# Peptides against a protein of PDB entry 3JWR: the designs that were tried, part 337

Target 1, 323 residues: chain A of PDB entry 3JWR
Amino acid sequence: TRELQSLAAAVVPSAQTLKITDFSFSDFELSDLETALCTIRMFTDLNLVQNFQMKHEVLCRWILSVKKNYRKNVAYHNWRHAFNTAQCMFAALKAGKIQNKLTDLEILALLIAALSHDLDHRGVNNSYIQRSEHPLAQLYCHSIMEHHHFDQCLMILNSPGNQILSGLSIEEYKTTLKIIKQAILATDLALYIKRRGEFFELIRKNQFNLEDPHQKELFLAMLMTACDLSAITKPWPIQQRIAELVATEFFDQGDRERKELNIEPTDLMNREKKNKIPSMQVGFIDAICLQLYEALTHVSEDCFPLLDGCRKNRQKWQALAEQ
Target 2, 298 residues: chain A of PDB entry 3JWR as posed
Amino acid sequence: TRELQSLAAAVVPSAQTLKITDFSFSDFELSDLETALCTIRMFTDLNLVQNFQMKHEVLCRWILSVKKNYRKNVAYHNWRHAFNTAQCMFAALKAGKIQNKLTDLEILALLIAALSHDLDHRGVNNSYIQRSEHPLAQLYCHSIMEHHHFDQCLMILNSPGNQILSGLSIEEYKTTLKIIKQAILATDLALYIKRRGEFFELIRKNQFNLEDPHQKELFLAMLMTACDLSAITKPWPIQQRIAELVATEFWEQGDQVGFIDFVCTQLYEALTHVSEDCFPLLDGCRKNRQKWQALAEQ

## One batch from the design tools (peptide; made by RFdiffusion4, then SolubleMPNN)

Design b2_p26_8_s2 (from b2_p26_8, 17 letters changed)
Fold by OpenDDE base, seed 3:
Structure b2_p26_8_s2 (fold): chain B 323 residues (1-323), chain A 26 residues (1-26)
Amino acid sequence: as target 1 above (323 residues)
Amino acid sequence: SEDEEAFAAAAAFDPSLVPDLEFWYF
């Protein structure tokens, strides 16, 4: 396609020029082409292109295929969310110095997973899928959508001209797919809640050891969640704008819940409860986010900007909740 | 419970997918 030719022929700017190492990064000013260029830069600067012998055209095609398999009519869970998740992963790996703690296969898997973790997202949660008796709810009992995201990811990776993993050995390929699956499944916040206690306890007791395979897997899951939720860490103007996109999508779900399922939506999904957004954001930060970014910062102090951003946004949301 | 509140807060951020899109490959 002309788009692929344009992307493949384009000069890829440096990570410094693109600011993709910054935890404060915003994609709002970027074109779709620029987001694809940023993604190429992430793969290149993580040495993934070189180490796994990726063909440039194949990588470009894969990126465009991933981007195209996000829906444009979904307010938040679209290509820009996946791209921002991947950018946060890149920043955590580079600026947060987590790269030094992981294998190349783990890094490869995490970047692919971050870009792919919400593929074909329809703007409705697992609870909606279950309650709507959607065909996917018959395939999977738990983490329905995350299983679907992984299936979509796997389909793209195996598609002609998109096989960015073709340079891997069979064992490396199997390992990478295992980690991708685990990482995508980890973005189910229900799984995060179930597993986070073990992670926080290991950190609190100073017993956390990345040389332990189970603790490594646990850390990768926590890191995925930290990147997926990273909008909460952004500078306030960025956070506020993203929160509006999230609210839009949630209200669209709530409207569908009323219309299609004949149920009253929860306060978060209820358009009539828009005035509760600030207090709900404070509750979300306290219940989900703060401990995660605290624990991540204990693993790598250079991740502090995520924690600092989260704390600052908590204060901003609290101030709005008091109005 | 703290976990129920966390689940309620988390269920907020998890809008899930439906698979009817023709896959586009370049």
Scores: peptide ipSAE 0.040, ipTM 0.696, DockQ to the pose 0.085; fails the geometry check
Fold by OpenDDE base, seed 5:
Structure b2_p26_8_s2 (fold): chain B 323 residues (1-323), chain A 26 residues (1-26)
Amino acid sequence: as target 1 above (323 residues)
Amino acid sequence: SEDEEAFAAAAAFDPSLVPDLEFWYF
């Protein structure tokens, strides 16, 4: 395609030029082409292209395929969200110095997972999928959408001309897919809540050890969630704008719940309760975000900008909630 | 438990999130 030709022929700017190492990064001003170029740079600077012998054209096609499999009519859970998740992963690996704590296969898996974790997201949550009796709810009992996202990821990875993992051994390939699946499933916030206590307790007791395979898996899950939620850490103007996108998508779901399911939406998805957004954001930060970024910062102090950003945004949301 | 508190906190924002807290994805 013309798009593939343009991407494959383009000079890929440095990570410094693209600012993709910055935790404060914003994609708002980037074209779709520039987001793809950023993604190539992430793979290159993580040494994944070289170490796993990726063909440039195959990588370009894969990126475009991933991007294409996000819906354009979804306000928040679109390619830009996945791209921002991957960028936060890249920043955490580089600026946050987590790269040196992980294997190349783990890094490969995390980057693929971050880009893929919301593939074919429909702008509705698992609860809506269940209540609407969607066919996907018949396939999976828990983490319905995350299983679907992984299935979409696997489909793309196995598609002709998109096989970025073709340079891996059979064992490396199996390991990578296992980690990708675990990482995508870890983005289910219900699973995060279920598992985070173990992680926080290991940190609290100073017993956290990345050489333990179980603790490694747990850490990768927590890191995925930290990147997925990273919008909450962004500079206030960026955070506020993203929160508007999220609210738009949630209100669209709430409108559908009323119309299609004859259900009164929850406050979070109720357009009539828009005035509660600031207080809900404070509660979300307190209940979900702060401890995660504190624990991540304990594992790597260079991740502090995520925690600091989260704290600053809590203050901003609190000030709005008091009005 | 911290998990119960997290679920309770999440439920305070969206009771439907308790079985599937995926709705907090920002």
Scores: peptide ipSAE 0.030, ipTM 0.750, DockQ to the pose 0.288; fails the geometry check
Fold by OpenDDE base, seed 2:
Structure b2_p26_8_s2 (fold): chain B 323 residues (1-323), chain A 26 residues (1-26)
Amino acid sequence: as target 1 above (323 residues)
Amino acid sequence: SEDEEAFAAAAAFDPSLVPDLEFWYF
């Protein structure tokens, strides 16, 4: 395609020029082409292109295929969300110095997972999919959408001309797919809540050890969640804008719940209760976000900007909730 | 408990989390 030719022929700017190592990064001013260029730079600067012998054209096609398989009519869970998740992963690996704690296969899997974790998202949560008796709800009992996202990821990776993993051995390929699956499934907040206590306790007891395979898997899951939720850490103007996109998508679901399911939506998905957003954001930060970024900062102190950003945004939301 | 508060907060974001939480915790 003309898009592929344009991307493959383009000069890829440095990570410094693109500011993709910054935790304060914003994609608002970037074109779709620029987001693809940023993605190429992430793969290159993580040494993934070299270490796994990726062909440039194949990588370009894969990126465009991933982008194309996000829906354009979804307010938040679109390509830009996946791209920002991957950018936060890149920043955590580089600026947060987590790269030094992981294998190349783990880094490869995490970056693919971050970009792929919401593929074909429909702008509705697992509850809606289940309650609407959607065909996907017949395939999976739990983490319905996350299983679907992984299935879409696997489909793209196996598609002709998109096989970015063709340079891997059979064992490396199996390992990578296992980690990708675990990382995508970890973005189900239900699984996060279930597993986070073990992670926090290991940190509290100073027993956390990345050489333990189970603890490594647990850490990768927590890191995925930290990147997925990273909008809450952004500078306040960026955070506000993203919160508006989230609210738009949730209100669209709530409107569909009323119309299609004849149910009253929860406060978060109720357009009539938009004035509760500030207090709900404070509650979300306190219950879900703060402990995660505290624990992540304990593993790597260079991740402190995520924690600091989260704390600053809590203060901003609290001030709005008091008005 | 902190987990119950987290579940309540998460359930505000995804109501499907409550049934799944019950299934995963019990």
Scores: peptide ipSAE 0.033, ipTM 0.733, DockQ to the pose 0.142; fails the geometry check
Fold by OpenDDE base, seed 1:
Structure b2_p26_8_s2 (fold): chain B 323 residues (1-323), chain A 26 residues (1-26)
Amino acid sequence: as target 1 above (323 residues)
Amino acid sequence: SEDEEAFAAAAAFDPSLVPDLEFWYF
């Protein structure tokens, strides 16, 4: 395609020029082409292209295929969300110094997972999928969308001309797919809530050990969640704009719940209760986000900008809730 | 409980977590 030719022929700017190492990064001013260039830079600067012998054209095609499999009519869970999740992963690996704690296969898997974790998202949550009796709800009892996202990821990875993992051994390939699956499934906040207590307790007791395979898996799951939720850490103008996108998508679901399912939406998805957003954001930060970024900062102090951003946004949301 | 508050807050961010809450906690 013309898009593939343009991407494959383009000079890829440095990570410094693209500012993709910054935790404060914003994609708002970037074109779709520039987001693809940023993605190439992430793979290159993590040494993934070299270490796994990725062909440039195949990587370009894969990126464009992933981007194409996000829906453009979805306000938040689109390519830009996946791209921002991957950028936060890149920043955590580089600026946050997590790269030195992980294997190349783990890094490869996390980056693929971050870009792929919401593939074919429909702008509705698992509850809507269940209540609408969608065919996916018959296949999976839990983490319905996350299973679908992984299936889409696997489909793309195995598609002709998109096989970025073709340079891996059979064992490396199996390991990578296992980690990708675990990482995508970990973006189900229900699984996060279930597992986070073990992680926080290990940190609290100073017993956290990345040489333990179970603890490594647990850490990768927590890191995925930290990147997926990273909008809450952004500078306030960015956070506020992303919160508007999230609210738009949730209100669209709530409108569909009323129209299609004849149910009253939850407060978060209720367009008429938009004035509760600030207080709900404070509650979300306190119950879900703060402990995660505190624990991540304990693993690597260089991740502090995520925690600091989260704390600052809590203050901003609290101030709005008091108005 | 801390987990109930976490689920309530998570549900305030992703209401899809409410059905999964019943599966994991009841």
Scores: peptide ipSAE 0.036, ipTM 0.749, DockQ to the pose 0.148

Design b2_p26_8_s3 (from b2_p26_8, 18 letters changed)
Fold by OpenDDE base, seed 2:
Structure b2_p26_8_s3 (fold): chain B 323 residues (1-323), chain A 26 residues (1-26)
Amino acid sequence: as target 1 above (323 residues)
Amino acid sequence: SDIDEALAAAAAFDPSWVPELEFWYF
């Protein structure tokens, strides 16, 4: 395609020029082509292209395929969300110095997972899929959408001309797919809530050890969630705009819940209760976000900007809730 | 510690809101 030719022939700017190592990064001003260029730079600077012998054209095609398999009619869970998740992962690995704690296969898997974790998202949550008796709800009992996202990820990775993992041994390939699956499934916030207590206790007791395979898996899951939720850490103007996108998608679901399921939506998805957004954001930060970024900062102090951003946005939302 | 303070803040949160929060960004 013309798009592939343009991407493959383009000069890829440095990470510094693209500012993709910054925790304060915003994609708002970037074209789709520029987001793809940023993605190439992430793979290159993490040494993934070199270490796993990726062909440039294959990587370009894969990136474009991933981007194409996000829906354009979804307000938040689209390519830009996946791209921002991956950018936060890149920043956490580089600026946050987490790269030094992980294997190349783990880094490869995390970056692929971040880009792929919401593939073919439909703008509705697992609860809606279950309650609507969607065919996907018949395939999976829990984490319905996350299983679907992984299936889509696997489909793309195995598609002709998109096989960025062709340079791996059979064992490396199996390991990578296992980590990708675990990382995508970890983005189910329900699973995060179930597992986070173990992680926080390990940190609190100073017993956290990345050499333990179970603790490594747990850490990768927590890191995925931290990147997935990273909009809450952004400078206030960026945070506020992303919160509007989230609200738009949730209100669209709430409207569908009324129309299609004949149910009253929860406050979070109720367009009529938009004035509760500031107080709900404070609650979300306190219940979900702060603990995670505290724990992550304990693992790597260079991740502090995520925690600091989260704290600052809590103050901003609290001030709005008090008006 | 900072993590203990964060844990305390989470513990003070209304647990009735936790099920709704399971779907906050997903």
Scores: peptide ipSAE 0.028, ipTM 0.737, DockQ to the pose 0.221
Fold by OpenDDE base, seed 4:
Order: structure tokens, then sequence, then C-alpha cells
Structure b2_p26_8_s3 (fold): chain B 323 residues (1-323), chain A 26 residues (1-26)
């Protein structure tokens, strides 16, 4: 209540002041209140508040509810990750000029999805959840956590005083929820790997068409992944710091795998293999990231800073791997 | 083009070439 009152009464700075249109944006210096103010600005500047008649207090409550439903004791998959994903989405929409290619409902859905995509993340992957026989593994066969994230998102959206979608028609509401679900599920890297070939082939053949509903859905999925992985595109000092957070969380999982599951963790989750991080980062960039940002840049050339950042970080990681 | 080459390389990528990334795919 006190936090809500403080947020609702605060003056929201401009996107320029907050630098939230910058692909190089960092949240490290921001307070929790400032991250919430940034989030309000994203909704406002994307015309979502006006177009969907959001009440300011309801939006504030919703943002705080989303933030509260991220765990504070998780090193990487916390509110700051969700916030950075949403900021990258905002930057891609504005600076990357993708806003002009999407409907207002798609933009609304993507922003909600970006903020919500890791709700109640526990700092362990789907494989761990499955192998530990967690109750969630009984509900879903694949993309266990992503389904849970969507369920949490839906719960918050329907909670009293958090109903930021109350201004939508029934059809708009259904459409928005469908896109949110698809976008959150798209953050499962297994699904990304499965679907990316179709996207890349359309780009390669110069057959990509956003007017095709299937290709639109595919693009939204790729865009979500691009924002989710956007830490790899950040200026080197920011990239290094985020990589440390990721490594911390992965090593914590690896420790739990040893202790609770009696298995040897993979190198990426093995703290004893910390010296392999640079080479693994190069491999990750080559296998997952570069082609995605190449393709995204092909769709919108103004997204080039993401690709450029990824390339620069590859060089930095490669230099460390050679030491 | 550089983009075409990058996209072609991505399409040909075998996850088994990078064992350390296996858990990203499976």
Amino acid sequence: as target 1 above (323 residues)
Amino acid sequence: SDIDEALAAAAAFDPSWVPELEFWYF
C-alpha cells in the first residue's frame, strides 16, 4: 500500500531522461521505484495507457504485483531480468522501429509478456524441475516453467485492482491473452531452436511477410527471444556483470544437482568449470544469438545495435577464451 | 550476402558440435 502510494504519486520522467529507448540501457543504477517508473513510461509512450484506457493506479498496482511475484533470492531470473527484457522490447519497438509493423494489441501483449515471462522463476531450468519430480512437472509435459509463468501472469491480470486489460473488448482480451501465452512460451529456448529455421529460411529467401498471420506469430516469438537474450548485446561491462549473475544462478543449480539429485552438472552449471565460461559464451553466441540478431536486423535495420553489440561481445569473450 | 551466409550456417548447425550447449537444445 505504501509502495503503491509512492509510485502512483510520483512524477514519471520522460523516456529520454530514463534512457529506456537506448539499446545500451542498464538498470544497475536504478532503484526498484525507478524501474517501476520506467515501466509506466513504456506503457505510456507506446500509447497503451491511452488506447486501452488504463487507470494509473491500476497500472501501478499491476506493475508492483508483477515485481512482487519475482523471487528476490534468485540471482538472474528476477524482476531485473524481466524489466530488462521489457526495456529491450521497448527499445526494439521505438528505436528499432518495430512499433510501426505491429498492432496495438500485439504491442500490448509483447510488453506484458516481456514483464511476465519469468514470473515465479525458481532459479532452475525445466530439466531440474522434471528430474526433481516437482509438482509443476505433473501439470505440464514440456515448457513446464513457461506454462507456469503464463499461469502466474494470468492470475495477476485477473486479480482485483490489477486488471489493466479491463478496457478491452472480450475479443481484444482473448486476442491479447493468446499473444501473451505464445510470447511467454516462445522464451523456452527449445521452442526457439525448433522454430528458428523456418524464420531464417523465410528471411534468406526474401519471402518474409508480416501480413501472413503465421509469419507474424513466428516473428513475435523470435522478437521475444531476441529481447530475452538481449544481455548478450549490451556494452561489455554490462555484459560481464550480467554473465556473472547468470553463472551464479547456473552454479547454484549445479550445486543442487550434485546434492539433491546426485548427478554431475553440465559444464555450464559446474562451478569447477568456471574457466570455460568465455569459450561457452562464444559457443552460445555462435549457436543461438548471432543468427537471430542478423535476421532481426534484416526485418528492421534499426535493430542493428543489438547485432553489433553481440558481435563485439563475441570478440571480447573470444579474447578471454584464448588466454 | 553476409546475412545469407550467416542464416545458411545457422540452418546447418548441429547441436552436437557444441556439447557444452546441449542443455540449451534438449
Scores: peptide ipSAE 0.028, ipTM 0.726, DockQ to the pose 0.102
Fold by OpenDDE base, seed 3:
Structure b2_p26_8_s3 (fold): chain B 323 residues (1-323), chain A 26 residues (1-26)
Amino acid sequence: as target 1 above (323 residues)
Amino acid sequence: SDIDEALAAAAAFDPSWVPELEFWYF
């Protein structure tokens, strides 16, 4: 395609020029081509292209394929969300210095997972999928959409001309896919809630050890969540705009719940309760986000900007909730 | 603040509200 030719021939700017190492990064001003260029830079600067012998054209095609398999009519869970998740992962790995704590296969898996974690997202949550009796709900008992996202990820990775993992040994490939699956599944916040206590206790007791395989897996899950939720850490103008996109998508689901399922939506998905967004954001930050970024900062102090951003946005949302 | 403060803040919320929050930024 012309798009592939343009991408493959383009000079990829430095991470510094693209500002993709910054936790404060925003994609709002970026074209689709620029997001793809940023993604190439992430793979390159994490040494993934070199270490796993990725062909440039194959990587370009894969990126474009991933982007194409996000829906354009979904307000939030689209390519830009996946791209921002991956950018936060990149920033956490580089600026947050987490790269030095992980293997190359783990880094490879996390980046692929971040980009792929919401593939073919329909703008509705697992609860809606279950209640609507969607065919996917017959295949999986829990984390329905995350299983679907992983399946989509696998389909793309195995598609002709998209096989960015072809340079891996069979064992490396198996390991990478295992980690990708675990990482994508970890983006189910229900699983985060179930597992986070163990992580926080390990941190609190100063018993956290990344050399332990179980703790490593736990950390990768927490890191995925931290990147997935990273919009909450962004500078206020960015956070506010992203929150509006999230609200739009949730309200669209709520409208569908009323129309298609004949149910009253929760406050989070009820457009008539828009005035509760600030207080709900404070609640979300306190219940879900703060302890995660605190714990992540304890693993690597260089991740502090995520925590600081989260705290600052809590103050902003609280101020709005008090009006 | 530290992790204990963050955990204390989280503990102050009604657990029944968590399922709704699980669908925020999923």
Scores: peptide ipSAE 0.028, ipTM 0.724, DockQ to the pose 0.236
Fold by OpenDDE base, seed 1:
Structure b2_p26_8_s3 (fold): chain B 323 residues (1-323), chain A 26 residues (1-26)
Amino acid sequence: as target 1 above (323 residues)
Amino acid sequence: SDIDEALAAAAAFDPSWVPELEFWYF
C-alpha cells in the first residue's frame, strides 16, 4: 500500500526528537505516520530489531496491521490508546530503567502486548459483552475481551508479511507468545485487583525477587497495568483531555445500555451524571492507581514521575470535586 | 511508610463500591 511504502521509506527520527522517553509524552500533535515512526523507534532502541533479526518492511507492515485493527469510531480504546500504552512501556523500560531487569524476550513480549492489548475493541466493556449475549461471551467465561485481543494479536503475528517473530527459535517463540498472552490478560482490571495484594506484600516485606519465575510473571502483569492506566499520570491538560475521551466512550456505552438492553447505566457511564466525574476520578486514583505506582517506584525509583503525576492529578480532581 | 499506607488502602478497597472500575481505563 501507499501507506506502507511511505512508512518503510521514511527516516525514523531519534527517541529524543520524538520525546518518546518522556513520561509526560503526548500523542495529540502526532499524525498516524508519526505514531508509526515512534513505534519503529521503540523497537529499534530496545534492540529488538537487531536481536531478533526483524526485517524493516515486515515490522512496518505489522505496525500498520496492528493500527488498522483498532476501530476508528471508538473514542478511547483505539490505536492512540495502544500507542500511548506502548510509549509508557518504552519510557518505563528506558527512563524508568526497567530494561536492565528484564530479558530481551520479556521486553519484546511486553512491547507487542502493549500495542496489541486492545485490538478490535468495540468501545464496550466485558459486562456489556456478557449482558448483550455476544458470541464472545460464549467462548470465554473470564476476561472475554482480553482473550479476544490476544486472539487478534496472534492472528496478525501469523499473517503473511507480518511475521515479526520469524527470527526467533521455536522455544523463544513459545516463550514470547506465553508472555504476550499473560500480559494482555493482565490488562483485565479484575485480574489486577485479584493479584495486586501479593505484589504489594512482597514489596512491603522486601521479599520481591525478579529471579523467581512467579514473581517475574506477577511483575510483568503489574507493569502492563501501570502502562495501561498511565493516562492518569500525565500532565493535567493531557489527563483532562484523555478523561474526556474515556467519558465519551463510557457515555456511548451507557446510551447503548439504555437503548439496546433497557438497563440504567452506572454513574461512570451515565451521561446525566457528568458532575460526578471528578469525585469518581479521586476514588479511582485512591483505590487503584496510587498503590500501583508506589510499588512500581519501589522496584525502580526512576519510575517516580508516574507516581508524581498521579498524585498531582489527584489534587486537581479533588479541587474540581470540591467546586 | 508509603507502602504500608498503600497496602492499607488496597486492603480497604471493596471492588463492589465501584462496579465501574472493572472498565475504568480498561
Scores: peptide ipSAE 0.027, ipTM 0.730, DockQ to the pose 0.196

